# Peptides against a protein of PDB entry 1MQS: the designs that were tried, part 39

Target 1, 223 residues: chain A of PDB entry 1MQS
Amino acid sequence: ILKMLFLNKDLNNNDNITTITDDIFNQQEIIWKVLILDIKSTATISSVLRVNDLLKAGITVHSLIKQDRSPLPDVPAIYFVSPTKENIDIIVNDLKSDKYSEFYINFTSSLPRNLLEDLAQQVSITGKSDKIKQVYDQYLDFIVTEPELFSLEISNAYLTLNDPKTTEEEITGLCANIADGLFNTVLTINSIPIIRAAKGGPAEIIAEKLGTKLRDFVINTNS

## One batch from the design tools (peptide; made by RFdiffusion4, then SolubleMPNN)

Design b2_p13_3_s4 (from b2_p13_3, 7 letters changed)
Fold by OpenDDE base, seed 2:
Structure b2_p13_3_s4 (fold): chain B 223 residues (1-223), chain A 13 residues (1-13)
Amino acid sequence: as target 1 above (223 residues)
Amino acid sequence: MSPLKDLTEELKK
């Protein structure tokens, strides 16, 4: 999600959200953007990001895709919406009307081929394909496949772990607590998951700790 | 977990 807010630029995976936002905020000229959401993506963003995080990412205005929005022809727009025909039509209409300067389209889940073709056809007709800078999908597929992660408030933990003011000791402690929570959850659902984590960040630390706990548990229970 | 897919080039085709 943060990557999306920074126009899918390669963010050093090792940096906390706050560190990334602070570093980008301090080192790069803030590109102000409009964030266009739907109900589903709003809930997701609200669970993961604070208002201050959006501001640090250069999001000056956020709106629902179905709402009447004022044209900002000099401002780039980030769409983070469900891959539906309705949303595609709205995006194309926004493109036709030159509502924004650039269009960064991020679908929350996989975009079906038929909808991609529809989008492509409509965009082609407008003659304004050059304004579409990015089209991504599957941003929230992991959420759909792992709804239990939301119940653990992992998003809040992620925010804390990505706070540059957090000490290494605090990170380690928090990661341990998160790993404990995840471990307990795994035991509760009685299913050992395949652990996948991004390398170089708190997620890796958590994954390692969780893996160790699971291994120890399996060894102790099979013994 | 399906990785994020870049569809930008496919759209412009």
Scores: peptide ipSAE 0.206, ipTM 0.832, DockQ to the pose 0.390
Fold by OpenDDE base, seed 4:
Structure b2_p13_3_s4 (fold): chain B 223 residues (1-223), chain A 13 residues (1-13)
Amino acid sequence: as target 1 above (223 residues)
Amino acid sequence: MSPLKDLTEELKK
């Protein structure tokens, strides 16, 4: 049995998924956005989020950064891409061409200083720095195994979670680490997911922890 | 500490 966890504070245990979805959809004005990905980030997103989750988060269109993308000058864009010179150049070109109204740039890993400086210099030349609303980098320690699967590279996670000798504290700790990894992914994509987990196991614990982190983050950011 | 870092201000410097 999969339990869906939503970040809605008003979620009563007895609320139908449809009601919860509707409430989330109705309570917040959805800002429609474009999501720009690369191969690595696509794998991450596909592993964690469903297309419907993206839609609920206001992502109406998603595309690869290297693909020819149509201009949407009135639509904000979220970039979730690797911190490479190539991607930076593309982002800057998109900025120059007024491809989108706003730019939320999220690098999948730490942005090297030299690349940050390069980005800054190029953006400065465009005179359109005001369109860049956010720039984030993060260190996501994950391995992409396939387009729809990724690993957080947590050592012995499966063994620890399935070993009957593992203490509750150890399980809780590991679940927290997993939740942190997922949380970072969510932050990078700037989208609130629908969290689904099997009931009665570590997955549920992870989901709950992730949900809590996300709720706390949203509250703190809106506050 | 979250590995996520806001670089927005650094970029605009």
Scores: peptide ipSAE 0.236, ipTM 0.833, DockQ to the pose 0.363
Fold by OpenDDE base, seed 1:
Structure b2_p13_3_s4 (fold): chain B 223 residues (1-223), chain A 13 residues (1-13)
Amino acid sequence: as target 1 above (223 residues)
Amino acid sequence: MSPLKDLTEELKK
């Protein structure tokens, strides 16, 4: 999340959020930005950042994507929103209207190919593709409901995993998605977890996948 | 696998 707020510049991964924001605040000129969110991403941001952290990251104002927003043609905008057709259409409309100077687009989860193609086509028609500086798929979708408790908010996960009609392939796919979400959560909070899972079910599959991802990441980061 | 995927170049193609 912090990397996103600093326009995906390389940050020292070993520092906590406060140290990173303080160092950047003290060493570099703050680039003031607008942060555009949706309901889901607002919850995600609130789970990992404080209001003061946003300010230190140069976020001068934050708004919901569906809200009526005033033009700020000299201010860059960071979008952190769900990959939906509706959000894409709004972003393109903002681009057409020159609502902001630059567009940094970050989707909270995977962007389907069809939506990417739609976005590309619409942007091409506007002739303003140069204003789009970054497009990222964050694969980061989690909500902290209370201290030491969080959710990935995957719709019907329990139902799908316990439905006898669900295929092994579907279960494996869903478990992989859950493991990816957990992995991204771990990276975001910068804390390696002790994994505990019930045996003989999807939780065990998820735990194994997550463990593998974490091991691979640690090995690759230390090399 | 990086949790972030850069799609900028794909968008501009």
Scores: peptide ipSAE 0.220, ipTM 0.839, DockQ to the pose 0.526
Fold by OpenDDE base, seed 3:
Structure b2_p13_3_s4 (fold): chain B 223 residues (1-223), chain A 13 residues (1-13)
Amino acid sequence: as target 1 above (223 residues)
Amino acid sequence: MSPLKDLTEELKK
């Protein structure tokens, strides 16, 4: 998320959010930007960042994508929204109307190929593709329900893990998927967690897998 | 894999 706010520049992942924002604020000229969100991304941002963090990142104003927004043709915009046809159409309309100077588009999850093609086609028709500076999709495979609670929304995970008919391979695969989701969450929050899990069950397996992923990541980034 | 994927070049093809 912080990378997104700084136009996807490389940041030191070993530092906490406050240290990163302070360092950037003191060392670089702040580029003021507009942040466009939807309901889902608003919850995500609110759970991870404070208002002061947004200001230090150069976010002057933020709005919902479905809201009527005033044109700011001299201001760059960061979109952080769900990859839906509706949101794509709105972004294209904003592009057509020259609502902002530059467009940095970040989808909250994987963008389907059909929607990518639709976006590309519509942008091509406008003749304003040069205003789109970045397009990213993100694997936010979690939903934040409360600041201290989130869900990976894996269907039937509990049932699968507790069904005696489930094979070891299926359990291992599911645990790997859960660990991947948690790993992505850690990277998104940009904070290394203390892992706590109950012993003797799937939670321990997940914790071990996550620990390995984190160690590998730290080694690879310091190299 | 990084949770971020750059699609900028893909969009402009």
Scores: peptide ipSAE 0.199, ipTM 0.826, DockQ to the pose 0.475

Design b2_p13_4_s1 (from b2_p13_4, 6 letters changed)
Fold by OpenDDE base, seed 1:
Structure b2_p13_4_s1 (fold): chain B 223 residues (1-223), chain A 13 residues (1-13)
Amino acid sequence: as target 1 above (223 residues)
Amino acid sequence: SPIKKHDLSLLKK
């Protein structure tokens, strides 16, 4: 997994994940990348790595492949997804739209020949094959489990956020509390969240605050 | 091997 995050470069270090990431972090400039996942690969990554590990590997943002993603034409992307026709089509569409600067494609299991040929054919039609830098099978076997539903048990949160009489200050305060709760949950579970929030509302504020808290935590723990 | 690299030459055809 770490090799994948470092663009499948040979790592001559047999040390633990933390030591490897620290060594690389200290020796060279971090190349910031986008990590594109699906449900299966998200579970896999979460079982092996921590948020801090991703950041140290230069993953600035990660998203689900089926989510709407903004173009980052100057940023390389790492795909780590299941070898399916659907995912291939999405990758090719991202290529067509110049979504990212470079494409490093990693499949969670063996890509069958028919899908490889399909990928090749579609890429050939785009004329942008040069942007695809790698295609790997990572051969990861992981069982996806059902996510758990939980509540922060904040009193009247829904009412407060939806009451037109609620002030911006009150909303901001509540959003901060929610973000704190989520942050603590992330640390407790030691998971890597993919944050999804509706735009233009409190959910977006919470998402931003949570992201900042996670980044700050990583910075402070590494200082 | 847990990792397999695909030949990119196929993509460039």
Scores: peptide ipSAE 0.277, ipTM 0.860, DockQ to the pose 0.326
Fold by OpenDDE base, seed 3:
Structure b2_p13_4_s1 (fold): chain B 223 residues (1-223), chain A 13 residues (1-13)
Amino acid sequence: as target 1 above (223 residues)
Amino acid sequence: SPIKKHDLSLLKK
């Protein structure tokens, strides 16, 4: 999230958020930006960052993507929204209307190829593709509800894992998705966890998958 | 990686 707020520049993420923002604030001039969110990303941002963190990152104002927003043609904008057709259309409309000076687009999850092509097609028609500076998938599909508790917000995960009608393939697939979410969380917070899980169930499968991903990551980063 | 950068060349066609 912090990388996104600083236009996806390289950051030393070994320290806490306050230390990182303080260091950046002291080392470089702050670029003031507008942050555009949707309901899902608002929850994500609110769970991880404080208002002071946003200010130190140069976020002067933030708004919902569906809200009527005033033009700020001299201000760069960061979009952090779900990868949907509706949001793509709104971003393109904002581009057409010269609502902001630059567009830094970040999706909360993977943007499908068809939507990427749709975005490209619409942007090409506007003739203003030069204003789009970045398009990223951030893969921030988790919500921190408490300092020691977070959720991946996977619909019906418990029911699916405990339904006797669920196939082994479906269970394996879901466990892989959960492990991916946890892995992304680990990388986001830049902390290698000690993994603990109950034995004899899906939690153990997830723990094993996550452990493998972490080991592979460590090996690959050291090479 | 939890972050993926898209190629902007597609948008600029």
Scores: peptide ipSAE 0.275, ipTM 0.858, DockQ to the pose 0.564
Fold by OpenDDE base, seed 4:
Structure b2_p13_4_s1 (fold): chain B 223 residues (1-223), chain A 13 residues (1-13)
Amino acid sequence: as target 1 above (223 residues)
Amino acid sequence: SPIKKHDLSLLKK
């Protein structure tokens, strides 16, 4: 999701979370954008991101796709919506009306071929295909449930991570174990998570490790 | 892949 908000810029898989964050958030210039959502994606965003996160990503305005939205012809728009005929028609209408300067389209799940062709056909008729900068499937088709709290039951994890006598190697090892547990949990639930972690501590290390494991898994299974 | 980029050439067709 964060990547999407930053226009799906390529992130180095070998970069740690700090580096990614720096690359994403330490950009000298923030590009202000409008975020267009539907009900499903709103739930996703609301569950994962804070309002402040949106602002940090340059999202100054967000709205529902079905809402009557004011034209912002000088502002790029990020669409994050379900891959439906209705949403496609609305996007095309927005394109026709020059509602935004640029269109970054992200679908919450896989866009079927027939709808892709429909989108392409309609866009071609408008003659404004140049305004469409991106079309992505984000594959965030997970059931947004209420946040769940669970424990991996790792003995003395808090103590170990907070003891000033604990070595970096010990911390790293423990973080790896936690990441493994989380990874297994993800596989068990059969849902790809959005990872959120506090910066500057063990949670970040864990998130990085988990992210790597998930990416590797997805690559290997979807190859 | 959790992210799939579509070929924009299809839109320009």
Scores: peptide ipSAE 0.254, ipTM 0.847, DockQ to the pose 0.454
Fold by OpenDDE base, seed 2:
Structure b2_p13_4_s1 (fold): chain B 223 residues (1-223), chain A 13 residues (1-13)
Amino acid sequence: as target 1 above (223 residues)
Amino acid sequence: SPIKKHDLSLLKK
């Protein structure tokens, strides 16, 4: 994923994400780019990256692929989306409209041949194939599907948390809201979870808040 | 490999 954010340049994979981002941030000129996601890829990125990682990777704007997006014809775009006909059509439409300067397309899983052919055909018709710089399949096999998954509106949360225009206060507020949602979920399922969260990001904040809420609840209900 | 690069030559047709 980090490699993708740096346009699939060679990265030293032996270092922690933070170290990698810091090193690249310090050593290379930042190429600002747009990140276009879908629901699935948003969840993936949220599970791996910290709040500041996107910014350090030069992601200045991020949005969902299905959302109306303003044209940024001078800005390169990274697509990280599911390999679907719908997404292909949207990408091609974005290409037709010159929405971005360059297109770095990454699929969350293997693009089947039929869709690749469809993409190729549509792109050929546009005459703008030169703007497509990369087409990659990303294999996210490391993502373990949890046997029981509860989801909030994680996409919106992710977008807000990773928007450079979002204030720290807003982030904190959102994390609190997320924690509340999780808390309600925990109460609904009537099970106290073991909380695991990535350190140094919103997940940690959420985890701490959730933990506090749960502890307080247990104390108050047992009293 | 966790990453597969597609041949862009297919797009230039």
Scores: peptide ipSAE 0.268, ipTM 0.853, DockQ to the pose 0.344

Design b2_p13_4_s2 (from b2_p13_4, 6 letters changed)
Fold by OpenDDE base, seed 3:
Structure b2_p13_4_s2 (fold): chain B 223 residues (1-223), chain A 13 residues (1-13)
Amino acid sequence: as target 1 above (223 residues)
Amino acid sequence: SPVKKHDLSLLKK
């Protein structure tokens, strides 16, 4: 998240958000920008960052994407929103209206190819593609409820995993998705965990998948 | 980091 707020530049990771923001603040001039969110990303940001953290990152104003926003044509904007057709259309409309000087677009999950093509087509028609500076998939689809607990917010996961009518393929797929979310969380926190899971259930499957992903990552990083 | 950067060349067509 912090990396995104600093326009996806390389940051020195440490175990404290405040230390990171302080280090950046002392090293370079802050670029003031607007942060555009949706309901889902607002929850994500609010669970991890404080208002003071946003200010230290150069966020002067933050707003919901669906809200009527005043034009700030001299201010760059960071979008952190869900990859939906609706949000794409709004971003393009903001581009058409010269609402901001630059557009740094970050999606909370993977942008599908069809929507990427739609975005590209609409942007090309505007003739203002030069204002689009970045398009990223951040994969930040988790919420921290408290320091010791977080959720991936996968709807009906428990019900699906415990329904006897659920197929093995469906269970495997869901476990893979959960493992991916956990993996992303681990990388975001920049800490390799000790994995503990109950035996004989979906938790064990998820733990095994996560362990494999982490091992592969370590091997690939050291290569 | 599990971050994917999209190619902007697609947007500039």
Scores: peptide ipSAE 0.296, ipTM 0.863, DockQ to the pose 0.588
Fold by OpenDDE base, seed 4:
Structure b2_p13_4_s2 (fold): chain B 223 residues (1-223), chain A 13 residues (1-13)
Amino acid sequence: as target 1 above (223 residues)
Amino acid sequence: SPVKKHDLSLLKK
């Protein structure tokens, strides 16, 4: 997260957020920027960072992506939002309107290819692709309450998984989302877990999906 | 944290 706030520059691997922010603050010129969030990313940021940390990172203003935001054409913007069509459209609209000077786009999870292509297409039409400086998948689609405890904060996950009226498709979709979140978390923690799940239910589906993702990742990174 | 950087060349098309 801090790296993102500093435009994905290399940061010293200090464990202390305060130390990192102070070091960067003291060593580098602060670039003041706007942080655009959605509900999910707001929760993520809030769980990890304090308001003072944002200020130290040069974040002077933070807003929700769906909120009406005043133009700040001379200010760079960091987007940290979910990879959704809606958010893409809003970003593009912001680009069209020259709402900010530069656009640093960070998605909370993996941007699927179709949405990337959509983004690219829309941006191309605007002729303002030069304003987009970065597009990252941050894989931070979880809320960290403490180092060892996190939440994916998937809406109504428990209810959906346990509602007998929920369709198999819905369950599968939700399980995929959960698996994605867990995968991202695992990568963030940099520890491959032993996956255990109850048999015959959604947990097994999630475990299988997660296992596959992890295996694929390991294979792809070692190749 | 794992980070994936997208190729911006796709946006310039």
Scores: peptide ipSAE 0.297, ipTM 0.866, DockQ to the pose 0.680
Fold by OpenDDE base, seed 2:
Structure b2_p13_4_s2 (fold): chain B 223 residues (1-223), chain A 13 residues (1-13)
Amino acid sequence: as target 1 above (223 residues)
Amino acid sequence: SPVKKHDLSLLKK
């Protein structure tokens, strides 16, 4: 995933994500890019990367592929999306409209030959094949088996949390809101969850807030 | 994770 964010350049895989991003951030000129995701890829990214990782990778804007996106004709785009006909059509439409300067296409799984041929055919018609710089299949070994945990709202939250324009205060506020929502959910389910969160990101903040709320609740209800 | 690069020559036809 990190490699993808750096346009599939060779990265030293022996280091932690944070170390890699820091090293690259310090050693190389940042190429600012747009990251285009779908719901599935958003879940993947959120599970692996921290808030600052996207920024350090030069991701200035990220959006869902199905969302209306403003043209950024001078900015390269990284697509990390499911290999579907719908996504291909959208990518081609973006290409036709010169929405971005360059297209780095990464599929979350193997693109079948029929879809590759479709992509090729559509791209050929546009005459803008030169703008497509990469087409990769990114094999994700950690597909979240619980899709119900990844709602559109979670995706939106992730997008907001990882938007470089979002302030720390907004992040903190959003994390608090998410924690509140989760807390309410826990109460509704009437089960105390085991909270697991990635360290150093919004998930940790949310987990801490949720944990505190749950502890307080338990103390108050048992008293 | 295994990464597969597609040949872009197919796009240039």
Scores: peptide ipSAE 0.290, ipTM 0.857, DockQ to the pose 0.328
Fold by OpenDDE base, seed 5:
Structure b2_p13_4_s2 (fold): chain B 223 residues (1-223), chain A 13 residues (1-13)
Amino acid sequence: as target 1 above (223 residues)
Amino acid sequence: SPVKKHDLSLLKK
């Protein structure tokens, strides 16, 4: 998240959020930006960052993407929103209206190819593609409710996993999705977890999948 | 954070 707020520049500081923000604040000229969020990303940001952190990251104002926002044509904007058609359309509209000077687009999860193509097509029509400086998937599919508790906010996961009518395929699919979310979470917090899961249920499946993903990642990274 | 950067070349088409 912090990296995103600093326009996805490499943060060489492995210290805590406060130290990172302080160091960056002290070492670099603050680029003031607008942060555009949606409901989901607002929750994510709020769970991880404090208002002061945003300020230190150069966030002058933050607003919801669906809200009417005043044009700030001289101010770069960071979008951190869900990868939806609606949000893409709004971003493009903002682009068309020259609402901001630059557009740094970050999606909370993976942008599907079809939506990427749609974005590209719409942007091409505007002739203002140069204003789009970045398009990232941030893979922030979690909300931290407490320091030691977080949620992937997968709708009806418990019900689905515990419904006897749920097919094995559905369970495995959901488990894969959960594992992906957990994987992204692990990478986001930059800490390799010790995975513990109850045996004989979906949790074990998830743990195994996650373990595999982590192992593969470590191997590939160290390779 | 795990991030994927999209190729902006797609936007220039």
Scores: peptide ipSAE 0.306, ipTM 0.869, DockQ to the pose 0.645

Design b2_p13_4_s3 (from b2_p13_4, 5 letters changed)
Fold by OpenDDE base, seed 2:
Structure b2_p13_4_s3 (fold): chain B 223 residues (1-223), chain A 13 residues (1-13)
Amino acid sequence: as target 1 above (223 residues)
Amino acid sequence: SPIKKHDLSILKK
């Protein structure tokens, strides 16, 4: 994902995400980009990155592909979306309208040949194929099982939360991590959710933590 | 590989 955000340049993958972003941020000129997501890719991004990581990667604006987006003809765009006919059509429409300066297209899973051919045909008609700089498949579909269900990929979360030997401190810590992931998801999709959680368990703790984070964010942004 | 690059030559045809 980080590699994608840096236009699939070689990154030292052995370091922590924070270290990578900091190093790149400090060593290279920041290329500001727009990030275009769908619901599935939003969940993927949120499971791995914090909002601040996007900024460090040069993402100035992010939006959903189906949303009305303002043209930024001088700004390169990164698409990270599902390989669907609908998304292909939207990308081509964005290309036709010169919505961005360059198009870096990344699919959340393998683009089938028929859709690739469709993309090629439509792009050919536009005469603007030179604006498409990259087309990649990112095999990250394992993070999101369904459009309405995603995983934060926290190791042994279920086991830890349900193990009677787990201390309250450990539970609290894990719940905080989960809440952070959910918070990032909420920010990415740009909607404040109604939180529903079972009472008397870790879910309630998570809900409370998430609620606090959201409230703090709203206060800080409206201030 | 978790990443696959597509050949853009097909887009220029």
Scores: peptide ipSAE 0.292, ipTM 0.866, DockQ to the pose 0.365
Fold by OpenDDE base, seed 4:
Structure b2_p13_4_s3 (fold): chain B 223 residues (1-223), chain A 13 residues (1-13)
Amino acid sequence: as target 1 above (223 residues)
Amino acid sequence: SPIKKHDLSILKK
């Protein structure tokens, strides 16, 4: 799962989650991403990871695949979903609509050949295959009980970003909270990471807030 | 292996 969140880069599997995330956070550039889940994969992630782990991996927004998600055309997305025709169709529709800048597709189990061919056929019609950066089978299809706090966090993030009644202040507030979390992480590991943030979305807002916090901290520490 | 990468060349056909 952690490997997936870091775009399937090599990770040290012998370390605990905290060590892995800290090491990567210290040594590698953080890429801000959106995480797209289904019910099954949400349960899987919730059993293994905490919200803070997602933040350390650069996941600032997460939502369900079946939900009406707002377009973030400048933001890369990680899909972690079941290998079903329904999910494939949704992914392709998201691709057609330019919902995200890049698509990192991860299936919870093996994608059968017929569905792979279907995906390929649909993607070919769109002419946007270049936006699909990865397609993986993660083989993480175990079902576990979801922690309520994790589910609530996902729901809150989704609601804040997709509710038409959500105010700019509320969005800003959420971004500030995420930035605070990232800032605390940076301080904990005692290393300032390089941050990549997509433009035109929450990632940019968060990156700006984080940058300000870091600058202020440096100034205050040197004073 | 717990992870399998698909060849993206299939998507570019």
Scores: peptide ipSAE 0.295, ipTM 0.861, DockQ to the pose 0.303
Fold by OpenDDE base, seed 1:
Structure b2_p13_4_s3 (fold): chain B 223 residues (1-223), chain A 13 residues (1-13)
Amino acid sequence: as target 1 above (223 residues)
Amino acid sequence: SPIKKHDLSILKK
């Protein structure tokens, strides 16, 4: 999150959030930015950062992407939003209207190829592609609710997994999505977990998928 | 790191 707020520049990962923000605040001129969020990313940001942390990172204003926002043509904007067609259309509209000076786009999860192509096509038509400075997938699809407790905030996951009308394919797909979220969480906190799951249910499927992903990652990283 | 940077060249075509 902090790396994103500092335009994905390299930061010292050994320091806590406060130390990093203080060091940057004291050593460098703060670039004031607008932070544009959606409901999901707002929860993510709130779980990791305090309001004072945002200020120290140079966030002067934060707003929801669907809110009516005033033009700030001399101010760079950071988008941290879900990879949806709706959000892409809004970003492109903001680009067309010269709402901000620069656009740093970060998606909360992977942007699929079809949406990337849609974004590219729309941006190409505007002739203002030079204003888009970054496009990242951040893979920050988890929320810390309490110390040592976090959620992926997947709507109706329990209901879907326990509904007898849900197909095996749907269960498998959802379990894969959950495993991906957990995998990203593990990489983010840089700690290999001990996986414990109830037997005979979706939790076991998720655990197996996560275990496989972690093993594959370790093998591929060490090769 | 769970971060992926997209190539901006696609946006300039």
Scores: peptide ipSAE 0.314, ipTM 0.876, DockQ to the pose 0.641
Fold by OpenDDE base, seed 3:
Structure b2_p13_4_s3 (fold): chain B 223 residues (1-223), chain A 13 residues (1-13)
Amino acid sequence: as target 1 above (223 residues)
Amino acid sequence: SPIKKHDLSILKK
C-alpha cells in the first residue's frame, strides 16, 4: 500500500509504516495526490493506514469512485479500486473529462485480460493515453477487522477444507491461495510473523507454505 | 509477487 501511495517507487520495507513515512517525508519533496477508492479498498486502507500516514504520503483528499468528484486538472490521481467493468468505465470517463492531470491506476486484485483490453480500447478512443502513467495489480485481498484479527474474505474456505468430497488437489490449491494472501498481508504490514498453527490439518499446510514463501523472499531480497 | 505491473503499450495502441 505504501508503495502505491508513493507511485510504486522502491521503498525500504524493513521498518514499520511510521518510520518509512517519516524517512520519505524528510528525504524528498511530497507530491500531493488525490486518492480514489471504492468500498472494498476503503476498508483495506483503513485497516492498515492512519490518516497521518495518508497525509505523509501526500494524499491531500480521498473520495469514492462512484461519488461526484470535482475536477482537479492539475492534481495527479491514484486509483485503488476493484477490477470491474463499472470502475473501468468511470476511470475512462474521468480521463475524458480531464478530471486529473495524471492517472495512477491500481487494482485490488488481478485485472482480467478482457477488462484490460476493454480499458485499452476505451482509452485509445479518447486520445489521452499519455495521462495514464501506471496500471498495477496490488493483490490486497484482505481486511483487518481488529488489531489482532483479519480475514482474507475467501468464500466458503472453511466448508471447502472440511468437506470430505473435496479433493487433495483442491485443498492444496486453496491452501496455496490462503498462504499467498497471508504473505501479501505480511509484506503490507511490514512485519515478519512467528507462525503458529494447529497440527494435522490445513492450518499446518498453510503455515508451511507461508514459511517457505517468507524464507524465499528473505533470500531473494538479500541477493 | 503481491504486485504486478501492466505493460502500458497495450493502452497506447
Scores: peptide ipSAE 0.301, ipTM 0.871, DockQ to the pose 0.517

